# Designs tried in a protein design run: peptides against a protein of PDB entry 4AID. Part 134

Target 1, 242 residues: chain A of PDB entry 4AID
Amino acid sequence: FDIKRKTIEWGGKTLVLETGRIARQADGAVLATMGETVVLATAVFAKSQKPGQDFFPLTVNYQEKTFAAGKIPGGFFKREGRPSEKETLVSRLIDRPIRPLFVKGFKNEVQVVVTVLQHDLENDPDILGMVAASAALCLSGAPFMGPIGAARVGWVDGAYVLNPTLDEMKESKMDLVVAGTADAVMMVESEIQELSEEIVLGGVNFAHQQMQAVIDAIIDLAEHAAKEPFAFEPEDTDAIKA

## One batch from the design tools (peptide; made by RFdiffusion4, then SolubleMPNN)

Design b2_p21_6_s2 (from b2_p21_6, 8 letters changed)
Fold by OpenDDE base, seed 2:
Structure b2_p21_6_s2 (fold): chain B 242 residues (1-242), chain A 21 residues (1-21)
Amino acid sequence: as target 1 above (242 residues)
Amino acid sequence: MEEERLKELEEIRRKAVERRR
């Protein structure tokens, strides 16, 4: 197997992005690891548009597998077939920043699936899932104008903490999730306890600065492992305003 | 609400980056 791997130090933890071992039938597939938390992201896109397709059919599905549930907090048996509240929320966190980055006029079906394979009880798989989904899309050849990075920022003992552990988050006055490109913030989700707007804005800036190393790692992986870009010419939608 | 807050945060960030150049 032609396995490509990128490893970086990120917030005092080792982030590993790997492709070529698993899910090779997908357009893009990335195994991402931070600590002992492991996620698989897959991206698949249709090579043609369905007749009469009027909207962009992007589906994002974040899922925590039952075999990982022996180490997932709150894992009472998901009856096969309904997402938990957490899976629904994280699917939206992944969808929100990636949806705007597809080329305008692209209406082929796109499916992003993020599967939690292992959880270490320290590193949350949501941020890792966002990073892995971004990487899988960049490898796929889909007309996606990523990568995105993502970061969680805490406020512990009067300092910003990048991707706080689940234990550090108990002492955090901030749960700030940020996603963005190299140039722009694309999404902010925040839960704040009695912090100034200055600290929150500083947290967004800190997150966006810290995610650059992840963006660069995805680019480096894509340079070595991306598929050829899918030949997509957007219909000249400016010709219908005459 | 969220998209407007995001634009405000982006604008504040843009101004903060421009002040550091």
Scores: peptide ipSAE 0.023, ipTM 0.521, DockQ to the pose 0.027; fails the geometry check
Fold by OpenDDE base, seed 1:
Structure b2_p21_6_s2 (fold): chain B 242 residues (1-242), chain A 21 residues (1-21)
Amino acid sequence: as target 1 above (242 residues)
Amino acid sequence: MEEERLKELEEIRRKAVERRR
């Protein structure tokens, strides 16, 4: 199998992005690892638009399977029940920054699935899932104008911390999740305990700076593993405004 | 901006495919 892998040091942890081993039936598929937390992101898109499709039909599904507690199971992922509150929230965190980055007028179905395969109880799969979803879309050939990076920022002992552990987050006065491109912040989500606006804005800037290494890693992986771009010509909507 | 970034992404993907052939 032609397995491509990118490895970087990020926030004092090793981030690994891998493609070519798993989910080959997807348009893009990335296995992402940070610490002992492991996620699989898959991107699939329809090669035609449905007749009468008036909106962009993007679906994002993040899933934490019960078997992710300590080992990647050899076997079929059983569909368990209704999404948890966490799974619903993280699905939205992934959706929000990627949705506006599709080429205008693209209305083919897109499905992004992020599955937690292993959780180390230190590294939250949400940030890793955002990164993996971005990478899977960049590899897919879909008309996606990413990559996005993502980062969590904590405020611990009067300093910014990149991707704090779940234990460090108990002492953090900030849970700030940021996603963006190389050029722009696309999404901010924050829970804050009595911090100044200056500290929060500084946290957004810190996140955007720290995610550049991830964006560059996704670009490098795409240069080695991306599919041919899907031939999509956006309808010239400027010709309808004259 | 949007069209330039699309062209850049298409060029990255084109190079990625050429490197696999």
Scores: peptide ipSAE 0.020, ipTM 0.496, DockQ to the pose 0.841
Fold by OpenDDE base, seed 5:
Structure b2_p21_6_s2 (fold): chain B 242 residues (1-242), chain A 21 residues (1-21)
Amino acid sequence: as target 1 above (242 residues)
Amino acid sequence: MEEERLKELEEIRRKAVERRR
């Protein structure tokens, strides 16, 4: 088993990205840990396009399984059921920044699955799930122009806080989730209590600065552990304008 | 409400991207 691991200190917490131990049947698979919160991201993509496929068939599924539910606030033992509101929202948070980063014309089916394996009650698995999904895609060989990083930013006692704990978030005047590449912000989602536009913009800048260490960690992991890039030639879209 | 908030977030995103160029 060729297990590759990257470890960084990030916002005063240890982030671990690991591949090669679990879900080896996926195109990419990453076990990500921050504190005692643990997620598994898997990326799988079809090696051919379906006949008549008009759109890019990306599916992102974030799930909080029953074995983690004993540590998830409001987690019920869900034996088989519709995604929760949280699972639906986090699936969209992961989808939004990654969808635009696929090579134009790629219409093979892509499935990203993020599974919460453990929750520590301090570190929310959503940010960790975004990071893990990005890493799994970068390892997969899919034509994905990532990585993305992600960060949550709080505003506590007149300062920005990177990935505030669930307890720090109760005192936070901002819940700002940002995802982006090295060069660009791809997604912003925010809940804000009576803060200036300047503080919010500063929070987006802070998030993107702080996520660079995660982007670099994913790149370093991918340099060692990525599969060969899937040979994809986009159809010459200039031939459809004649 | 939701469309105005989305426009505000898009504008925040736009301004944040422009400041990095």
Scores: peptide ipSAE 0.019, ipTM 0.502, DockQ to the pose 0.024
Fold by OpenDDE base, seed 4:
Structure b2_p21_6_s2 (fold): chain B 242 residues (1-242), chain A 21 residues (1-21)
Amino acid sequence: as target 1 above (242 residues)
Amino acid sequence: MEEERLKELEEIRRKAVERRR
């Protein structure tokens, strides 16, 4: 087993990204840990396009499995079938920033699955799931133009807080989720209580600055553990010049 | 922008493969 691990300090917490122990049959697989919250992200992509495929078939599935449900707030016995509102929302939060980063003309099926393995009741698995999905895609060899980073920003006692705990979030006037590349913000989602646009914009900038350490950690992990790039040439190279 | 980022990621991936050999 060639296990690669990257560990960083991030917002006063230890972030661990690990590959090579679990889900080795996937194109990419990453265990991400922050506190006692643990997620597994897997990325799988088809090595050919389906005949008549007109659109990019990306599927993102975030799952809070029943074995973690004893530590997940609102983790009722989910019968196999319908994602919860949270699972649907987080699947979209992961999908939104990654979808634009695939090479244009790539129409092979891509499946990203994020599974919450453990929840500590302090660290929300959504941000960790975004980071893990990004890392898994970077390891996969898929024509993915990541990594993305992600961060949650709170506003507590007149200051920005990186990835506030679920308890700190009860006192926060802002729930700001940001995802981006090293160079650009790709997604913002925000719930705000009576804050100025200046504070919110400052929160986006703070998130983008703080996620650089995560982006660098994913790059370092990929440099040691990424599969060979899948040989994909887009049929139309003129789409790369825009 | 997209072409420079492609080259940067190809270089990251190249460095990743070279470190495995």
Scores: peptide ipSAE 0.016, ipTM 0.460, DockQ to the pose 0.642

Design b2_p21_6_s4 (from b2_p21_6, 9 letters changed)
Fold by OpenDDE base, seed 1:
Structure b2_p21_6_s4 (fold): chain B 242 residues (1-242), chain A 21 residues (1-21)
Amino acid sequence: as target 1 above (242 residues)
Amino acid sequence: MAAERQKRLEEIRRKAVERRE
C-alpha cells in the first residue's frame, strides 16, 4: 500500500491526514484523525455528464455509523435508514463551502461521504469531517478549486478558543463554525450567547487565520497523493448565445 | 480547466510560503 500521511499540530492537538490504506476504489479517500476522533471521507465523481443535466449534482452525506456508536452520544437509537438531525446539519455544513468551489459548468455527479469511525467525546467529528472532505476532493482529480479549511471557535473566559472540546463548549458563549479557502471565508454558522458583533467578526478572522495550517497540510498531501486532474472543458456557453 | 485547478493550487502554495517567510 502506498500510504501518504501528513501530520500537523493544530490548536494544541495532532491532526493526521492519511490516504492510500482505505477506500482505494474512490476517486479520493482520506482518513483524518484528531485526538481519538477518526473520520473517513470519500469523494467519487462521474466521468461523464448525464443527458439533460441542468444543475450540478453534488451530494454530501455525513454518517455516524453504529460500529462507532459505543463512543458516540445518542448512537443507541439510530434507526437504520434516516439521517439524524446532526447528520443532516453536518452534511449541509460540508456542502455549503465546497459547492461554490467546483468549476462553473461542471455537471457530472459528485458524491462526498464522510463516515465517523471513532469518537473520543472531546473532538467533534464535524470540523474533522469538513477537513477530510476537502482533502478527499483535492486528491480525487475532480475540478474542485479548494482546498477549504474549517475551524470551530469558542469564546471562553473572554478569549477565542480554537476547536474547543465538548466540555469547553459548555462554558463557551459562542459556537462559531467557519469554512474558507486561503483567500476567502466561504461559510459561517454561529450560535451566540449575548456577544457583540465585533467579537463574532473577530472570531471569523481568528478561524480563517487558524485554518491556513490545515489548508497547507491538505496541499502538501495533494502534492504527494493527488490523482491527475480530470480533463474537463466547460462547454463555451457564449457559443450557445450566438 | 486542469490548468486552472493547478494554477489555484500553485497560488495557494505561493501564499503559504509567503506566510512562512
Scores: peptide ipSAE 0.052, ipTM 0.705, DockQ to the pose 0.098
Fold by OpenDDE base, seed 3:
Structure b2_p21_6_s4 (fold): chain B 242 residues (1-242), chain A 21 residues (1-21)
Amino acid sequence: as target 1 above (242 residues)
Amino acid sequence: MAAERQKRLEEIRRKAVERRE
């Protein structure tokens, strides 16, 4: 097995991005670990467009399997066959920043699946899932103009906290999820308790600064493990407006 | 193929360096 691994220290935690051991049938596959939380992201894309495809068919599916729930006390009995509210929300959090980064005119089917394999009850798998999905897409050869990074920012004891634990989040006045490229913030989602706009904007900037290390780690992994770019020439859609 | 990948990685790297300065 040609296993490639990148390890970084990130917010006082070890982030590990690994490829080549699991899901080798996918176009891209990344096992991401932070603490004892483990996610598998897979990216698969069609090598042709369907006839009459008018929109970009991206599907993102975040799943917390019941086997990971063996460590989750009170793991809600997932009714077989429907995503939980959390899984639906996190699937959207992953979709939002990645969707606009595909090359314009690419309408081949893309499927991103993020599976929580283990949860430590400290590190939320959503941020890790965003990072893993970004990495899997960068490895896939799809015309994805990533990577994205992602970070959660808390506000605890008058300071920004990068990727607070679930216990630290109970004391946090801010739940700020930011995703972006190295260049730009692509998505902000926030729940704020009585904080100034200045603190929130500072939190976005802090998140964007802190995610650069993750972006660099994905790039380094992609340099060593990415597939050849899929040959995609966007149809010159400017010729239809003349 | 190799040249386009290299160009893309170089562009990614260039943009990463330009922000550290």
Scores: peptide ipSAE 0.134, ipTM 0.753, DockQ to the pose 0.066; fails the geometry check
Fold by OpenDDE base, seed 4:
Structure b2_p21_6_s4 (fold): chain B 242 residues (1-242), chain A 21 residues (1-21)
Amino acid sequence: as target 1 above (242 residues)
Amino acid sequence: MAAERQKRLEEIRRKAVERRE
């Protein structure tokens, strides 16, 4: 087994990105761990476009498996077959920053699946899922112009906190999720309690700075484990609209 | 576009090498 692993210290926690052990049938697969929270991201893309495909068919599916539910807060037995509100929201959080980063004119089907395998009750798997999805896409050979990083920022006791624990979040006046490339912020989602715009903007900048280490870790993993880039040339008609 | 992706990957690789030195 050719297992590649990248480990970094990130916000006072160990982030591990691993590939080559699980989901080898995917185009890209990454096992990401922070604390005892573990997610598996897989990326699969079609090698041809469907006849008459007029839009980019990207599907992102974040799911919390029932075997992890014994350690997932609010893991009520939802009937098999409908995403939870959380799963729907996190699927959107992953989709939003990655969708614009595909090469224009690429209309092959892409499926990103993020599965929560374990939860530690401290580290939310959503940020970890965003990171893992980014890494899986970078490894896949798909025409993805990532990586993205992601970070959650809290405001606790008058300071920014990178990826606050679920307990620290109870005392936080901010829940700020940021995703971006090395060069740009791609997505912001925020819930704010009586904070100035200056503090919020500072939080976005803090998140974008702190996610650079994750972006670098994904790149390092990709240098050692990425598949060859899929040969894709956009049709000239789609290139003129770029 | 293919050239921009290739350039982006090369730039990503370059930046990753420059950060290891």
Scores: peptide ipSAE 0.039, ipTM 0.701, DockQ to the pose 0.174; fails the geometry check
Fold by OpenDDE base, seed 5:
Structure b2_p21_6_s4 (fold): chain B 242 residues (1-242), chain A 21 residues (1-21)
Amino acid sequence: as target 1 above (242 residues)
Amino acid sequence: MAAERQKRLEEIRRKAVERRE
């Protein structure tokens, strides 16, 4: 197997991004690990557009399978066949920042699947899933203008905490999820308890700064493992307005 | 055709280099 791996220290935890071992049939596939939480992201895209396709057909599916359920809070109640509320929310959380980063006019089907393989009960798979999905898309050859990074920010004991543990989050006055590129914040999702706008804005900036190391790690992985970019030139849709 | 593909990898690479400097 041609295995490529990038490892960084991030928020006092080891982040590992690996490709080439699993899901080689995908256009991009990344195994991401933070602590003992493990996710597999796969990206697959169609090599042609469907006739009459008028919108960009991106699907994102985050899933926590029953084999991981013994390590996932509430995992015992997952009925096979329907996404949980969490899985639906996290799928949207991953979709939101990546969707606008595809080249305009690209209307080939894109499927991103994030599967939680292991949960350590400290590191939430959602952030790791966002990172892994970004990495898988960057490796795939799809016309995706990423990477994105992601971070969760807590506010514990009057300080910002990067990717707080599930236990630290119980004491946190903020659950702030940020995703962005190097250059811009693309998505903010926040649950806040009695904090000033200044603290929240500071949290967004903190998240965006802290995710740069992840973005750099994805780029480093892509430099060594990305597929050749797919040949896509957007049809000049501006020529129809003349 | 070849130029935009190259541009994406080069933009990924450029963004990587600009952040390492």
Scores: peptide ipSAE 0.088, ipTM 0.717, DockQ to the pose 0.113; fails the geometry check

Design b2_p21_7_s1 (from b2_p21_7, 13 letters changed)
Fold by OpenDDE base, seed 1:
Structure b2_p21_7_s1 (fold): chain B 242 residues (1-242), chain A 21 residues (1-21)
Amino acid sequence: as target 1 above (242 residues)
Amino acid sequence: SALEEHRRRVREYLEKLRAYN
């Protein structure tokens, strides 16, 4: 087993990105840990396009398994086979920033699966899942123009807080999720309680600054563990429109 | 173009990977 691991301190917590031990049948696979929250992200992509494929077939599936349900709020009531509201929302949060970062004209099937393995009731697996999905795609060799980073920003006692705990979020006036590349913000999702636009914009900038350490960690992991990039040649008609 | 930039990054990435393997 050639296990590669990157560890960073991020917002006063240890973030660990690991590859090489689990899900080796995937094109990319990352085990990500923050506190005692643990997620597995896998990326799989088809090596050919289906005949007549006219759109980019990306599927993102975030799931919280029943074996983790004893630590996941509301996990006891999950009926097998239907995503919860949270699972649907987080799947969208992961999809939104990654979808536009695939090379134009790439229409091979891509599947990203994020599985929550453990929840500590402090660190939300959504941000960790976004980071892990980004890392898994970068390791896969898919024509993905990532990495993305992600961060949650709270507003507690008149200050920005990076990745607030679930308990700190009860006191927060802001739940701001940001995803982006090194150069650009790709997605913002926010729930805000009577805050100025200036504070919200400052929160986006704070998130984008703080996610750079995660982006750098994914790049470092990829330099040591990524597969050879998939040779993609778009059809000339798609290249002219790029 | 975004494709040309991707191809540049892919080449640079392949060069880096070859240097570490």
Scores: peptide ipSAE 0.169, ipTM 0.684, DockQ to the pose 0.064; fails the geometry check
Fold by OpenDDE base, seed 5:
Structure b2_p21_7_s1 (fold): chain B 242 residues (1-242), chain A 21 residues (1-21)
Amino acid sequence: as target 1 above (242 residues)
Amino acid sequence: SALEEHRRRVREYLEKLRAYN
């Protein structure tokens, strides 16, 4: 097994990105760990376009499996069934920033699956799932112009907190999720309690700055473990609309 | 500065998001 691992300190926690041990049948697969929260992201893409495909068929599925449910707040033993509200929401949070980063004209089917394997009750698997999905795509060879980073920002006792714990979030006046590339913010989702626009903007800036270490970690992992880029040339008609 | 340019880009992005809500 050619296992590659990147470890960084991030917001006072250890982030580990690992590839090569699990889900080797995927185009990209990353096991991401923060504290004792563990997620597996897999990326799979079709090597051809379906006849008559007129849109980019990206599917992102975040799932919290029953085996992890014993440590998931509000996680009832999920019977195999419809995604929960949380799973649907987090799937969208992952989808939103990654979708626009695919090369224009690429209409091969792409499936990203993020599975929560373990939850520590401190570190939310959503941010970790976003990071893992980004990393898995960067490793896959898909024409994905990532990586993205992601961060949650809280506002506790008059200060920004990077990836607050679930307990810190109870005291936080802000739940700000940001995703972006090295160069751009791609997505912001926020719930705010009576904070100034200046504090919120500062939070977005803080998030984007703090996620650079994650972006760099994904790049470093990809330099050592990425598959050869899939040979894709967009048709001229799709290039002109850029 | 790079930081000022970063802050500008973030503000512009947030302004766009507000226009779609």
Scores: peptide ipSAE 0.009, ipTM 0.419, DockQ to the pose 0.031
Fold by OpenDDE base, seed 2:
Structure b2_p21_7_s1 (fold): chain B 242 residues (1-242), chain A 21 residues (1-21)
Amino acid sequence: as target 1 above (242 residues)
Amino acid sequence: SALEEHRRRVREYLEKLRAYN
């Protein structure tokens, strides 16, 4: 097994990104760990476009598996088949920032699957899942203009907190999820309690600054473990302005 | 080395993709 691992300290926690052990049949696969929360992200893409494909067929599926359910709060054994409300929401949180980052004209099928393998009841697997999905896509060779980083920002005792624990979030006046590239914020989702716009905007900026370490970690992992880039030529967008 | 060449290609690819954004 050629296992590659990147470890960083991030918001006072150890983030580990690992590839080469699990899901070798995927184009990209990343095992991401923060605390004792563990997620597996896989990216698979078709090497050809289907005849008559007129839209970009991206599917993102976040799953909290029942074998992890002994540590997942509120996890009624959902019968095999229908995603939970949480799984649906997190799938959308992952989809939103990555969808616009595929090269224009690429209409090959792409499937991203994020599976929660373990939950520590402190570190939410949603942010970890976003990071892992980004890393898996960057390792896959797909024409993805990533990486993205992601961060949750809380406001606790008059300060920003990066990726607050579930217990810290009970005291937080803000639940701010941000995703972005090195250069741009791609997505903001926020729930706010009686905070000024200035504090919220400051939270977005804080998140974007703090996620740079994750973006750099994904790039470093990709330099060591990415597959050969898929040979894709984007449609010449200059030809449509004529 | 083959590894250094691979790293170069990956970096160039990621940079090229960013230029389309």
Scores: peptide ipSAE 0.269, ipTM 0.810, DockQ to the pose 0.659
Fold by OpenDDE base, seed 3:
Structure b2_p21_7_s1 (fold): chain B 242 residues (1-242), chain A 21 residues (1-21)
Amino acid sequence: as target 1 above (242 residues)
Amino acid sequence: SALEEHRRRVREYLEKLRAYN
């Protein structure tokens, strides 16, 4: 087994990104761990476009499987076969920042699956799932203009908190999820209680600064474990502006 | 080495992709 691992300290927690142990049939696969929360992200892409494919067929599925359900807060035995509200929301959170980052004209099928394997009841698997999905795509060789980082920002006792625990979030006046590249914020999702716009904007900047370590970790992992880049030539979109 | 060359190609690819953003 050629196992590659990157470990960083991130917000006072250890983030581990691992590849090469499981899901080797995928184009990219990453096991991500923060605390005792563990997710598996897999990326698979078609090597050709379907005839008559007019749109980019990206599918993102976040799943909280039944074996992890004993550790998922509020995890009633979800009926087999339909995503929960949480699974649907997190799938969208992962989709939103990654979809714009595929090379224009790439219309091959892409499937990203994020599976929660373990939950520690402290670290939400959504942020970890975003990071893992980004890493899996970067390892895959797909024409993905990533990596993205992601961070949750809380506001506790008059300070920004990176990736607050579920218990710290009960005291937080802000639930701010940010995703972005090294250079740009791609997505913001926020729930805010009576905070100024200045604090919120400061939270976005804080998130973007703090996610750089994750972006660098994904790049380092990709340099050691990525597949060869898929040979894809972007359509010259400058020909449409003439 | 083959590994160093692979790392170079991956880095250059990621850098090129970032330049299109």
Scores: peptide ipSAE 0.288, ipTM 0.823, DockQ to the pose 0.580

